Peptides against a protein of PDB entry 4XPM. Designs and how they scored, part 52

Target 1, 160 residues: chain A of PDB entry 4XPM
Amino acid sequence: VMLHSKNVKGFLENTLKPYDLHSVDFKTSSLQSSMIITATNGGILSYATSNNDVPKNSINEINSVNNLKMMSLLIKDKWSEDENDTEEQHSNSCYPVEIDSFKTKIYTYEMEDLHTCVAQIPNSDLLLLFIAEGSFPYGLLVIKIERAMRELTDLFGYKL
Target 2, 67 residues: chain B of PDB entry 4XPM
Amino acid sequence: DIKGTIAFDTHGNVIESTGVGSQRIEDIGDLSKVTLDAEGFAQVQGDSLLVHLYKRNDITLAVYTSA

## One batch from the design tools (peptide; aimed at target 1 F11)

Design b2_p26_6_s1 (made by RFdiffusion4, then SolubleMPNN; its pose is not in this set)
Fold by OpenDDE base, seed 1:
Structure b2_p26_6_s1 (fold): chain B 160 residues (1-160), chain C 67 residues (1-67), chain A 26 residues (1-26)
Amino acid sequence: as target 1 above (160 residues)
Amino acid sequence: as target 2 above (67 residues)
Amino acid sequence: MTEEEKKKLKELHEKLLKEIYEQSKL
């Protein structure tokens, strides 16, 4: 089944769910945002946010979208820089992963007080981006985005 | 009696932290260097707390206890 | 560490991983 825009939106919404690890009594917040953006321009192709209380077409919604646009652009730029930086690729902020024989990298970035995680969807012009509160640990965020990316096989190889 | 936990990956990044573990994230640097036995276990005395370590699947779990 | 302690720690680790990966499914 091919992922359409609606399906992608729903997928991203599902990624927002928090962890509740009863074994150790650890609980996270929901992700603030989950996005698929272009690796070229940082343009948002699809997004989901936990702030669903904002009415559509409201000024607050516009501001939220604008904020996401800014963050996506900044993260794309940082990602692009790191993809051309061998030192950054060998830092503890970079996780090389292999999914179905496709190689990609997961990067963690501190964005002000937020924890972000971004990864290129294998062999594609797309990035998957998670934005969480600072209390969301990076190690867990990495696991989350890796597992999410494994479910986006329909987007593997997607070129703009 | 568990006073807290820290789970961390091979990059030294936190997966989860609870209790006193949440206040001892800086311990990861030292804990990651601890030599584990053949089964992946270690026990380390840290200040007033005892740290029980177990690593499997590239995830280390540290459990803090008073004894 | 005693064998009992090892067992408990291992079990906790296993439970933790199970939860993480289960809740990582979409």
Scores: peptide ipSAE 0.776, ipTM 0.955, DockQ to the pose 0.915
OpenDDE base, seeds 2, 3, 4, 5: peptide ipSAE 0.775, 0.775, 0.775, 0.775; ipTM 0.955, 0.955, 0.955, 0.955

Design b2_p26_6_s2 (made by RFdiffusion4, then SolubleMPNN; its pose is not in this set)
Fold by OpenDDE base, seed 1:
Structure b2_p26_6_s2 (fold): chain B 160 residues (1-160), chain C 67 residues (1-67), chain A 26 residues (1-26)
Amino acid sequence: as target 1 above (160 residues)
Amino acid sequence: as target 2 above (67 residues)
Amino acid sequence: MSAEEKAALAALHEALLKEIEEQSKL
């Protein structure tokens, strides 16, 4: 079973929503971006951004996409390095998780003033990547991406 | 009277912070080392505030109060 | 901690968890 491209886009758009935790009077901003990228090249297969004020196909949008491409490549490279680094995998920036008997890892990365997290979709050649403002706490970001990952079972085991 | 909160995971990363808790993220290091009772509770005297701790489902909630 | 304090703290924790889970659903 494979998700339709449009469905994937819609899924990623849904991941952008912020938290508003009334119990403790804490709220976040929306995610800046949400992407599915290839683990091999960091190529963007699908993405969503909260910056919807940019006209479609405009120069500004193109520049924004180019920026996403750069970030995805950088994060993919860091992820690749960490996947081959035992010490990094034991840091507080790495969360080993198990979803339906599939094992994966969630990594958190500081990207300038942004908070990011990335996780390999279990047994696949794909990475799920969230980019948020620096005010978005990492612990909550990890929860967010882990819960999102659980909804992507159709992509488990997907190979390019 | 709650002055602030911090919730953090087992990695010491923040889940949420409010009030004075937002200015005391560095407390997580010490709070994570506090011995909890059998029910998952602890009470610790902080700088000038009392910290009430409760851990469940690998999430620790710290509530800062004046007393 | 008193029983009342524990109950209140636990309730807050539970409320927080519920909100996180609810708002994490897609």
Scores: peptide ipSAE 0.783, ipTM 0.958, DockQ to the pose 0.896
OpenDDE base, seeds 2, 3, 4, 5: peptide ipSAE 0.782, 0.782, 0.781, 0.782; ipTM 0.958, 0.958, 0.958, 0.958

Design b2_p26_6_s4 (made by RFdiffusion4, then SolubleMPNN; its pose is not in this set)
Fold by OpenDDE base, seed 1:
Formats: structure tokens, C-alpha cells, sequence
Structure b2_p26_6_s4 (fold): chain B 160 residues (1-160), chain C 67 residues (1-67), chain A 26 residues (1-26)
């Protein structure tokens, strides 16, 4: 069963929610953006952003989308480079993970003042990408994206 | 008498930080090398604060106290 | 570290993990 476009969009919107860890009195902001992009060219297939105050078809929306496109391309390029770099794959910014016997990697990238993480959806041509403020810790961001990927089994093996 | 906390993963990346812990992220490098007892606990004197460590499920929690 | 301190620390760790897992559900 393939996820409907609206379902994917809704899923990504749900990933935006912040953490509020009362046990230690720690809370995060919402994710700035959440995207599914192509691993081949960084094209955005679906996205969600916390900045919903932007009117549709406004200049601000266009700028926001353009910014996301730029970031997706940059991160895709970094990811592609790291996938071909053994040293980068063994750095603390790379998390090999296994989901239901499928192996993938989660990478964390500093993008200016933003914290990002990206992971290839197992055996697919798709990447899941989270963009957060610099206050969002990487370890927690990794947990978030790993758990999110576990819910995207319908996209496992998706080829363009 | 908790003054702050840091939780970090096996890669040394922060999961959460609060209080004085937020100002001591650099401690993770040393804390990650501390030998834990059989139950996963350790206690380390860090400057003027005492750090209580507990690791389980690949997550280390450091609690900073005055004593 | 006293047994009571260990208990409290372990409890805090457990609570933290629980919250992370609960709030990671989508």
C-alpha cells in the first residue's frame, strides 16, 4: 500500500511537533521543516513547514519554498558525498541503523545556524530530511528521524 | 539538588541538556569515557559539581549536583 | 553513590526514555 500524497504531507506535518520532556524540564521548538526528497537530484516530493503564517501563493511562500529547494539540494549533495566516503560514514555524524532488517544511515549536518538530519528511506531513491533550529540537539533529532522512518515502511524500496 | 542534566548518545551527541548541563556540553567527551559499574552507574567530581552518571539503552544521563 | 541515589537516577532515566518514545510516535 502506497501512501497517498495527502497522507505523506500529513505525516510530515506530524513530524514537526516539538519534544517536551517534563522529566528533565527540556523542550524543543518545532521542526522548521520536514521533507521527502529524491536522492538523485534533491527534488522535493513532499514537505511541511512550521511557518504556516505565510499566505498561499504569496511572495513569502515562494521564498520559503525556494529556500527549501536550495537546502534540499545542498543536503542531498552532502549526503551523496558522504555515502561515498568511508571516513564520513564512521564519524559521529553518521548513524548506521537497521529497521526491520533494512539497513540505512542517518547523517547530521550543520547548515549555517540550523541543525539538520537526513536519512535514506531503506532501499529507496528517497531521503527523509528534518531541518530544525540550532537549539534542537542532534541526538534527539536522530531519534526523531529514526522513529519517523519506521513509520514509512510503505516507501521502503521505492524507486523513481 | 539537581543543578542540571545532560543526556547523550553513544556518538557523544546531545539528546537533552538543562541547567548547568547546557553550559557543560564539552564535558561529554570526558563523561563518555568514564568507567561505569556493573549496574551502569558512576559518580565523577567535575569542577565544583558532582556528576552522577547512568547509562542504559545506549543513552547516558548525567545529573549535576552540588554534592 | 547510594542505593537511593541510584534508584532516583534510574527512575529519571526511565522517565526520560519514556517521554522520548511517546513523543516520537507519529
Amino acid sequence: as target 1 above (160 residues)
Amino acid sequence: as target 2 above (67 residues)
Amino acid sequence: MSEEQKKELAKLHEELLKEIEEQSLL
Scores: peptide ipSAE 0.776, ipTM 0.956, DockQ to the pose 0.911
OpenDDE base, seeds 2, 3, 4, 5: peptide ipSAE 0.776, 0.775, 0.776, 0.775; ipTM 0.956, 0.956, 0.956, 0.956

Design b2_p26_7_s1 (made by RFdiffusion4, then SolubleMPNN; its pose is not in this set)
Fold by OpenDDE base, seed 1:
Parts: sequence; structure tokens; C-alpha cells
Structure b2_p26_7_s1 (fold): chain B 160 residues (1-160), chain C 67 residues (1-67), chain A 26 residues (1-26)
Amino acid sequence: as target 1 above (160 residues)
Amino acid sequence: as target 2 above (67 residues)
Amino acid sequence: SLSAAEKAELAALHNAILEEINSAKF
């Protein structure tokens, strides 16, 4: 079973939702953006953003998409560098994880005042990328993306 | 009487913080080094607050109280 | 050191946080 593009878009939209804990008085903002990009060149295959009040085909929308393209490229480049850097893979910004016997890594990157998190979908040419406000704690962001990846088994092993 | 909380992972990154815990994120460095008992608990005296620690599932919860 | 009651309360809070996070799916 393979995810349809529309299903992927909907999935990413669902990942935008914030945490609102009740056991403790803690809540986050929604993710700013959620994307699936190519590990090869950072091309965006699908994305969702919390800023949906922008008219379609407007200059603001174009600028928003262009900004996402820029961020995806920058993060992909950093990810690529870190995947070839043993020291970076042992930093506190790298979380090795195993999902259903598939190994991958989650990286956290500061982008200006934004908190980002990226992970290669296991054995695939795809990256899952979350962009959040700086108030979104990294530990929780990592948990979020790990949980999300567990729901993307259809994309495991996807090669371009 | 909880004054605040910090939950953090094994990398020292915050999962959640509340109350005075939100103002004491820098404590994680020291809290992560505290020796826990066999059940995963510890109690550490801070500056003016007592910190209660519990670690399970690679998540450490720090609860700040006055006593 | 923590009393049994304190440990129970602390564990309960920890578990509650974890459960909420897990229940959110992602």
C-alpha cells in the first residue's frame, strides 16, 4: 500500500497540531510547517503550513513557498553534511532511532529563531521535516517527528 | 505544592516545562548527572527549592517544590 | 529522600505526561 499525494498532504496537515497537556499546564504552538522532501536535492514533495489564511496564487503564497524551498534546501544540506560526520551524529542534536527494525536518525537544527527537526524516512530517499517556533522544545519536537515517522511505513524504502 | 516542572530527554533537551521550571532550564545539566535510586528516583536540594526526580522510559521528570 | 507517597505521586505525574504525549499520536 502506498500513500496517495492527497493522503500525504492530509497526513502532514495532521502533524501540525500542537500539544496541549493537561497533566501539567503546558501547551505548544502549532508547527509552522511540515514537509516531505527529497534527501537528494531538498525538493519538496509535499508540505503543510499553519499559515493557511494566505490567498492561493497570491504573492504572499509564492513567497511562503519560496521560503519553504529555501529552508528545505538549507536543512537538507546540513543533514547531508551531518550524515557524513561521525562527530555530529554523536552530538545531542542527533537521535538515532529504530522503527520496526529500521534504523534512522533525527536531527534538530536551529534556523534563526525557529526550531526544526528532520529525519530520513527509513531506507528511503525522503526526509520528514518539521518547522516550529522557538518556543517548541526540541525534546518534544523529536518525539513528535518520531511518532509521525512511525505512521509513514508505506514510505519506508521509497527510492527516487 | 508544586512550583514547577521540567521534563527532559536523555540528550538534555526539554520535553515540557512549567512554572519555575521554565525559568530553570539550565538546571538540566546538573539534574541529568544526579544518581537515581534503583526505582529511578532522587531528591536534590536546589537554591531555595527542592527538586524531585523520576526517570522512566528515558524521560526524566523534575518537580520543583518548596519542601 | 522521597517517601513512598512522594514517589507514587511523581511516578503518576510522569506517567500522565507520557500518556498524554503518546495519546496525541504525534
Scores: peptide ipSAE 0.752, ipTM 0.955, DockQ to the pose 0.782
OpenDDE base, seeds 2, 3, 4, 5: peptide ipSAE 0.751, 0.751, 0.750, 0.751; ipTM 0.954, 0.955, 0.955, 0.955

Design b2_p26_8 (made by RFdiffusion4)
Pose (drawn by RFdiffusion4):
Order: structure tokens, then sequence, then C-alpha cells
Structure b2_p26_8 (pose): chain A 143 residues (1-50, 63-86, 92-160), chain B 67 residues (1-67), chain P 26 residues (1-26)
């Protein structure tokens, strides 16, 4: 099994969209970046930006390790269930940036959202949980 | 009139904020400790501003008005 | 588009919570 590079890229581009509420006068900026990376090496499989390529590689490996350390050390952590599949969503403050990371269930891949510091964490967590519901094709993807 | 709002989750993380809500994010620590009535409502205040609380689906909405 | 629906559902949800507060206290 392999990834359909163009469609995954398009998916990540779609995850970039900001929230724009009218019930209250609230709107976020769009995500700074959205990436799918390996849980093993932190290597980037696909990404979308709304800052530079060099900067994303560094952040990705960093969050991969932070996630790896938290995932087996016997912040916020949200246990989630999607169609009886379990995963966990972590938030990490990366300098002035807000980030969410979660392993795509039973896969060797992580989904990573990078937003500005003004993007509320609780909202970033909802965004990534719902986005993961669209990634059933990637559940169980093994390297 | 409504002076501001804050919505926050069970971890106390913010989902959205407007008005004075964005200036009072630190209120969440106290607000999250408020025990709501049987229907999920409460009213509390730190100062001249009245905070109306309603919680459903693990999301608490606080709206700020005058007392 | 699932991203547009996400935003719309959140907006409706917040509106419903505001309506409950209006009915209760206003």
Amino acid sequence: VMLHSKNVKGFLENTLKPYDLHSVDFKTSSLQSSMIITATNGGILSYATSNSVNNLKMMSLLIKDKWSEDENDTNSCYPVEIDSFKTKIYTYEMEDLHTCVAQIPNSDLLLLFIAEGSFPYGLLVIKIERAMRELTDLFGYKL
Amino acid sequence: as target 2 above (67 residues)
Amino acid sequence: DWTEEDNEELDEFIEEMLDKIKEKYF
C-alpha cells in the first residue's frame, strides 16, 4: 500500500481553512501548516502551508520526539475514539506557535497542525479530531 | 448587552473568546470550578461584570454582561 | 465540503448555547 501523494496533499490543504463564526464575532487565522509525518523518524510525507520548508522539517522532528517521549513515559492530552479506533491528541507550545499532534490510529503516521499563538488550543484540538475522522483510509498504514 | 464571551473545554482550554472575554481568559480557572445546576446553568461574577455559564457536550459557554 | 460544515456546525452549536442563556436569564 502507498499514499496517493496528490490527494493527501489536497487533504492537508483543506485542513488549513480558518474558523469564521457569526454567532459570536470570532474568526481565526488559517493554520500555519498541516503535515503528515512518520511516527518513526519524524520524516515528512506530505504538507500544506497557508513558514518555510526548512523550518517545517525541524519542527516536525521535534514534535515527533516530544510525542514519542509522552507516548511511553509511564500540556494537554485528549484520548479520542473514532469508529472504535483509539488515538491521543497532544498539544505542544512550539515557541510562540500552537501545535496539535496525533497518531493516525494504528498507523505509523502522525497528523500535525501548526497554528499561530492566537489560535485557541481547544479549537485546534476539535479541528484535528474532526480532520482525523476523514483519514480512515490511513488507519493501520504501516511502514 | 453582551460585553464578551469565552467558550472552553473540560481541560480548561479555550475554544473561542470575544469582547472582554479575550481580556479575561484567566477567569477560566475559577469558572471551570463552578458547579452548574441540574440543567447546566450558573451565574458568577468577579467584578461589575456578570458571567452567565452554560455547559453542554463538554463545552462551557460563558457570556459577560453587566449585573 | 467537510471543512465548511465543521465551521457551520460550531457556529450553530454556539448559537444554541447562547439561546439557552437568553431563555434562562434574559

Design b2_p26_8_s1 (made by RFdiffusion4, then SolubleMPNN; from b2_p26_8, 9 letters changed)
Fold by OpenDDE base, seed 1:
Structure b2_p26_8_s1 (fold): chain B 160 residues (1-160), chain C 67 residues (1-67), chain A 26 residues (1-26)
Amino acid sequence: as target 1 above (160 residues)
Amino acid sequence: as target 2 above (67 residues)
Amino acid sequence: SPEEEFNEELDKFIKEMLDAIKAKFF
């Protein structure tokens, strides 16, 4: 099924769901945010947040969106720097992965008290970005975003 | 009796942690260096806990029990 | 949903590892 803008929003909302590993009695919180942003400018193309109790057009909504815009820009900038830094690409914060013969990288970044994870959608001008609470372990966050990217094949190769 | 668990990846990042494992994240550095047997298992004596290791598909699970 | 399905897959994987440890050492 082709991913339309509305479908992308729904997809991102679905990624917010926590992981519950009953086998070891481990459960995460929901992601705070899930976004698709441009790799060029960090502009938000689509996003979802776990706090949906914010009335539309409210001051709280505006503030939350503004915060996301700031975070997306900061993360995009850091990602861009790392993409041009061989040492950073060999750090424990970078995960080279291959999805259906397409290569990409997953980066983890600590943003204040939040745990974030970003990955370029293969061969595209788009980044997938997860923002979670500090209690969300990075290893699991990486697994989560890799799995999510595998569902975004329609966006592979997308150029602005 | 299991006192806790830690699962971690090849980068040393946590996948999950429970019980005493949540307070022993710093153990990952040493646990990642443990030589596993042919089947991917190892047992390591900690300070007061016994750690049982198993690695599969680049994921290591550490199970903590009483020594 | 795909996310929930993967959650179950991951949980199953962890369980298999846990069971393997139990079988080996316990």
Scores: peptide ipSAE 0.774, ipTM 0.960, DockQ to the pose 0.909
OpenDDE base, seeds 2, 3, 4, 5: peptide ipSAE 0.773, 0.773, 0.774, 0.774; ipTM 0.960, 0.960, 0.960, 0.960

Design b2_p26_8_s2 (made by RFdiffusion4, then SolubleMPNN; from b2_p26_8, 8 letters changed)
Fold by OpenDDE base, seed 1:
Structure b2_p26_8_s2 (fold): chain B 160 residues (1-160), chain C 67 residues (1-67), chain A 26 residues (1-26)
Amino acid sequence: as target 1 above (160 residues)
Amino acid sequence: as target 2 above (67 residues)
Amino acid sequence: DWMEEFNKELDKFIQEMLDAIKKKFF
């Protein structure tokens, strides 16, 4: 099944769901935001947010979207820098992974009090971006985004 | 019996933490250096708590107990 | 729901590790 825009939105909404362990008493918050952005400009192609209490077309919604745009751009810029920095690629903030023979990297970034995680969708011009509260552990965030990318095989190789 | 847990990856990043483990994240640095036995286990005495370690598939689980 | 499966998978994994520790030390 091909990923249409509406399907992508639904996918991103699913990624917002918190992790809830029963083996141990551990539960996370929902992701604040989940986005697919362009690697070139940091433009948002699709996004989902956990805080849907904002009325549509309200000024608060606009401000929220603008904030996401800013964060997307900042993270894209950081990602771009790291992709051109061998040392950063060998830091603990970079996770080389392979999905179905496609290699990509997952980066973790602290953005103010937020924990973020970004990964290039394999061989594509797209980035998957998770934004979580500072209480969301990075190790879990990495596992989460890797798992999520495995569901985006239709976007592998997507070029703008 | 279990006072808390920490699960962490090979980068030293937390996967989960519970109980006293949530307050002992700084232990990861030392725990990651512990030599595990052939089956991937180890026990480490840390201050007043005993830490039981097990590593599988690049994930280390630390279980904190009083004994 | 892949997200649900993700949670179950990870939880099961942690449970197995926990069980292994219990078996080894407890």
Scores: peptide ipSAE 0.768, ipTM 0.958, DockQ to the pose 0.932
OpenDDE base, seeds 2, 3, 4, 5: peptide ipSAE 0.768, 0.768, 0.768, 0.768; ipTM 0.958, 0.958, 0.958, 0.958

Design b2_p26_8_s3 (made by RFdiffusion4, then SolubleMPNN; from b2_p26_8, 10 letters changed)
Fold by OpenDDE base, seed 1:
Structure b2_p26_8_s3 (fold): chain B 160 residues (1-160), chain C 67 residues (1-67), chain A 26 residues (1-26)
Amino acid sequence: as target 1 above (160 residues)
Amino acid sequence: as target 2 above (67 residues)
Amino acid sequence: DPWEEFNKELDKFIQEMLDAIKARFF
């Protein structure tokens, strides 16, 4: 089954779920946001947020969306810079990964009090972006986004 | 018994932390440099805790116990 | 649910590592 807008939205909503270990007493918060954005302009194609306290069509929702737009643009810009920076690609903030023979990179970025990670969906013009609270450990965030990308094979090679 | 844990990746980033491990994230720098045996284990004496290390598939788990 | 499986996979992995440590040192 091919992914479409609703499927993608639902997928992103599912990515918000916290990591809950039983082997050890460890549980994360939910992701604050999960987005698919364009690598070109940082435009949001789809997003999910754990903040359900904001009524629909409210000014607060608009502000929330605007904030997401701002964050997505900033992260896209940073990602773009790093993709053209050999030193940044060799930092501990960059995780080269291979999914089904496609190479991509996962970047972790501090954004104020938030922990974020972003990765180009393999061979596509799309970025997957996770935004979490500062308590969400980066190592787990990276694992999470890699796992998520493995579920987005329908978007591999997607060009705008 | 176990007083806490830290799991971290090869970049030194935390995957999970529990108990006293959550307060010992700074240990990762030193723990990542510990020489593991052929099976991937090591035991390191800390300031007041004993750290039991095991690495598998680029993930290191540190388990803290009393010394 | 892929994310349920995700949690299971990681939890199982950590459990296995924990068990290995227990077997070695405890």
Scores: peptide ipSAE 0.748, ipTM 0.954, DockQ to the pose 0.922
OpenDDE base, seeds 2, 3, 4, 5: peptide ipSAE 0.747, 0.747, 0.747, 0.747; ipTM 0.954, 0.954, 0.954, 0.954

Design b2_p26_8_s4 (made by RFdiffusion4, then SolubleMPNN; from b2_p26_8, 8 letters changed)
Fold by OpenDDE base, seed 1:
Structure b2_p26_8_s4 (fold): chain B 160 residues (1-160), chain C 67 residues (1-67), chain A 26 residues (1-26)
Amino acid sequence: as target 1 above (160 residues)
Amino acid sequence: as target 2 above (67 residues)
Amino acid sequence: SPEEEFNEELDKFIQEMLDAIKEKFF
């Protein structure tokens, strides 16, 4: 089944769900946002936010979108820098991973008080971006985004 | 009785933490250096807590109990 | 959903590790 725009939106919405580990009585908050952005310009192609209280077409919604645009651009810039920095690629904030036959990297970035992670969808011009509260541990965030990418095979190789 | 837990990856980043483990994130630096036995286990005595370690598939779980 | 399924898988994995520790030391 092809991932169309609507399907992608729904997928991202599902990624917002928290992890609840009953084995050790650990539960995270929901992700603040989940986005697919362009690696080129940081433009948002699709996004989901946990803030569902914002009325549509309201000034608050506009502000929220503007904030996401800003964050996506900043993260894209940082990602671009790191992709051209061998030292950063060998830091503990970079996770080389292989999905099927494709290699990619997951980066973790502290954005003010937020925890973020971003990864290039394999062989594509797209980045998957998770933004979480500072209480969301990075190790789990990385696991979460890796698993999510494994479900986005339809976007592998997508070029703008 | 279990007083808390920390699970962490090979990068030293937390996967989960509970109880006293949430207040002992700084222990990961030392715990990651502990030599595990052939089955992936180790015990490390802290100040007042005993840490039980087990590593599987690049994930280490530390369980804190009373010494 | 795939997300919920993985949540369960991860939880089971942690549970297995916890059980292993209990078996070893407790």
Scores: peptide ipSAE 0.774, ipTM 0.959, DockQ to the pose 0.914
OpenDDE base, seeds 2, 3, 4, 5: peptide ipSAE 0.774, 0.774, 0.774, 0.774; ipTM 0.959, 0.959, 0.959, 0.959

## One batch from the design tools (peptide; aimed at target 1 G10)

Design b2_p27_1 (made by RFdiffusion4)
Pose (drawn by RFdiffusion4):
Formats: structure tokens, C-alpha cells, sequence
Structure b2_p27_1 (pose): chain A 143 residues (1-50, 63-86, 92-160), chain B 67 residues (1-67), chain P 27 residues (1-27)
């Protein structure tokens, strides 16, 4: 099995959109970036930006390790269930940036959202949890 | 009139804020400790502003008005 | 004065909009 590079890229581009509420006068900026990376090496498989390529590679590996350390050390952590599949959503403050990371269930891949410090964490968590519900094709993807 | 709002989750993380809500994010620590009535409502205040609380689906809404 | 029913409706409107906008698709 392999990834359909163009469609995954299009998916990540779609995850970039901001929230714009009218019930209250509230709107976020769009995500700074959205990436799928390996849980193993932290290597980037696909990404979308709304800063530079060099900067994303560093952040990705850093969050991969932070996630890896938390995932087996016997912040916020949200246990989630999707169609009886389990994963965990972590938040990491990356300098002045807010980030969410989660392993795509039973896969060797992580989904990573990078947003500005003004993007509320609770909202970033909801965004990534719903986005993961669209990634059933990637559940169990093994390297 | 509504002076502001804050919505926050069970971890106390913010989902959205407006008005004085964005200036009072620190209120969440106290607000999250408020025990709601049987229907999910409460009223509390730190100062001249009245905070109306409603919680459902693990999301608490606080709206700020005058008392 | 703000009623409990108005507060509840505001909450539901906010949640509806957040969850509608949190919908994603494949191309």
C-alpha cells in the first residue's frame, strides 16, 4: 500500500481553513501548517502551508520526539475514539506557536497541526479530532 | 447587553473568546470549578461583571454581562 | 436580563457552527 500523494496533500490543504463564527464575533487565522509525518523517524510525508520548508522539518522531528517521549513515559492529552479505534491528541507549545499532534490510529503516521499562538488550544484539538475522522483510509498504515 | 464570552473544554482549554472574555481568560480556573445546577446552569461573578455559565457536551459557555 | 433558554440557544449555536466548520474532505 502507498499514499496517494496529491490527495493527501489536498486533504492537508483543506485542514488549513480558519474557523469563522457568526453566533459570536469570533474568527481564527488559518493554520500555519498541517503535516503527516512518520511516527518512526519524524520524516515528512506530506504538508500544507497557508513558515518555510526548512522550519517545518525541524518542528516535525521535535514534535515527533516529544510525542514519542510522552507516549511511553509511564501539556494536555485527549484520549479519543474513532469507530472503535483509539488514539491520543497532544498539545505542544512550540515557542509562540500552538500545535496538536496525534497518531493516525494503528498507523506509523502522525497528524500534526501548527497554528499561531492566538489559535485556541481547545479549538485546535476539535479541529484535529474531526480531521482524523476523515483519515480512515490511513488507519493501520504501516511502514 | 453581552460584554463578552468564553467557551472552554474539560481540560480548561479555550475554544473561543470575545469581548471582555479575551481579557479574562484567567477566570477559567475558577469557572471550571463551579458546580452547575441539574440542568447545567450557574451564575458567578468576580467583579461588576456577571458570568452566566452553561455546560453541555463537555463544553462550558460563559457569557459576561452586567449585574 | 439574559434567560437560561437564551443562554442555552447561544451555546447550541456556537457548537453547531464549530462542528459544521470542522468538516473536512478529500479532493
Amino acid sequence: VMLHSKNVKGFLENTLKPYDLHSVDFKTSSLQSSMIITATNGGILSYATSNSVNNLKMMSLLIKDKWSEDENDTNSCYPVEIDSFKTKIYTYEMEDLHTCVAQIPNSDLLLLFIAEGSFPYGLLVIKIERAMRELTDLFGYKL
Amino acid sequence: as target 2 above (67 residues)
Amino acid sequence: SLTKEELKELHDEIMTEIYEQATFHWP

Design b2_p27_2 (made by RFdiffusion4)
Pose (drawn by RFdiffusion4):
Structure b2_p27_2 (pose): chain A 143 residues (1-50, 63-86, 92-160), chain B 67 residues (1-67), chain P 27 residues (1-27)
Amino acid sequence: VMLHSKNVKGFLENTLKPYDLHSVDFKTSSLQSSMIITATNGGILSYATSNSVNNLKMMSLLIKDKWSEDENDTNSCYPVEIDSFKTKIYTYEMEDLHTCVAQIPNSDLLLLFIAEGSFPYGLLVIKIERAMRELTDLFGYKL
Amino acid sequence: as target 2 above (67 residues)
Amino acid sequence: ISDFATEDSNELDTFIQESLDAIEDKY
């Protein structure tokens, strides 16, 4: 099994959209970046930006390790269930940036959202949890 | 009139904020400790501003008005 | 690719509006 590079890229581009509420006068900026990376090496499989390529590789590996350390050390952590599949969503403050990371269930891949410091964490968590519900094709993807 | 809002989750993280809500994010620590009535409502205040609380689906909405 | 991100934003807007209406009815 392999990834359909163009469609995953299009998916990540779609995850970039901001929230724009009218019930209250609230709107976020769009995500700074959205990436799928390996849980193993932190290598980037696909990404979308709304800063530079060099900067994403560094952040990705860093969040991969932070996630890896948290995932087996016997911040916020949100246990989630999607169609009886389990995963966890972590938030990490990356300098002035807000990030969310979660392993795609039973896969060797992580989904990573990078937003500005003004993007509320609780909202970033909802965004990534719903986005993961669209990634059933990637559940169980093994390297 | 509504002077502001804050919505926050069970971890106390913000989902959205407007008005004085964005200036009072620190209120969440106290607000999250408020025990709501049987229907999910409460009213509390730190100062001249009245905070109306409603919680459903693990999301608390606080709206700020005058008392 | 479905535009689920716009839908999510609309759903949150509706959720917040319903909560505001519940608070108005109560107080």

Design b2_p27_2_s1 (made by RFdiffusion4, then SolubleMPNN; from b2_p27_2, 11 letters changed)
Fold by OpenDDE base, seed 3:
Structure b2_p27_2_s1 (fold): chain B 160 residues (1-160), chain C 67 residues (1-67), chain A 27 residues (1-27)
Amino acid sequence: as target 1 above (160 residues)
Amino acid sequence: as target 2 above (67 residues)
Amino acid sequence: IKDFATELTEELDKFIKEGLEAIKKKF
């Protein structure tokens, strides 16, 4: 089964939804953004955002999209640096994981007041990127992105 | 009577926190160093609160109680 | 037919619930 652009977009929108537990009184905010970007240039292939209050084609929408482009590029650059840095790969900000016999890494990054995490989709030229508010715990963010990658098997091995 | 909880991973990052646990995130540093028994349990006295630890599948759950 | 978010929530809830019960039995 192939995952089409529309299917990816819809899935990313689903990843935005918050945690709301009933075992204990714990609830998170929605993710600010969820994106699939290229590992080569940091270009956005698909994205979802929880901020949909901006009118379409407005200057505010353009600014918000440009902001996402900037963040994606910055995070891609940081990711690229860390992938070539043994010390960074052994820091608390790096989670080596294995999904269906494929190895990848999840990185957590503080971007101003935002909590972000990024991971290379196994054996692909794509990165999955979550951006959340500072109140969203990093440990939970890592779990979320790991589980999300397990649902994106159609993108495993995707090369540009 | 549970006063709060903290769940954290092997990197010391929070997964969830509630009650007094939300105000004691700094405890993770010490809690992560506690030696657990063969079943993955430990009990630690922290100031006025008692902390009950349970670890399974690389996730530690800390439960704060008054006694 | 549960969505992604619901499954994640239930997974974490299950762990916490199991942990709470385990602690209750242990101590």
Scores: peptide ipSAE 0.749, ipTM 0.955, DockQ to the pose 0.723
OpenDDE base, seeds 1, 2, 4, 5: peptide ipSAE 0.748, 0.747, 0.749, 0.744; ipTM 0.955, 0.954, 0.955, 0.954

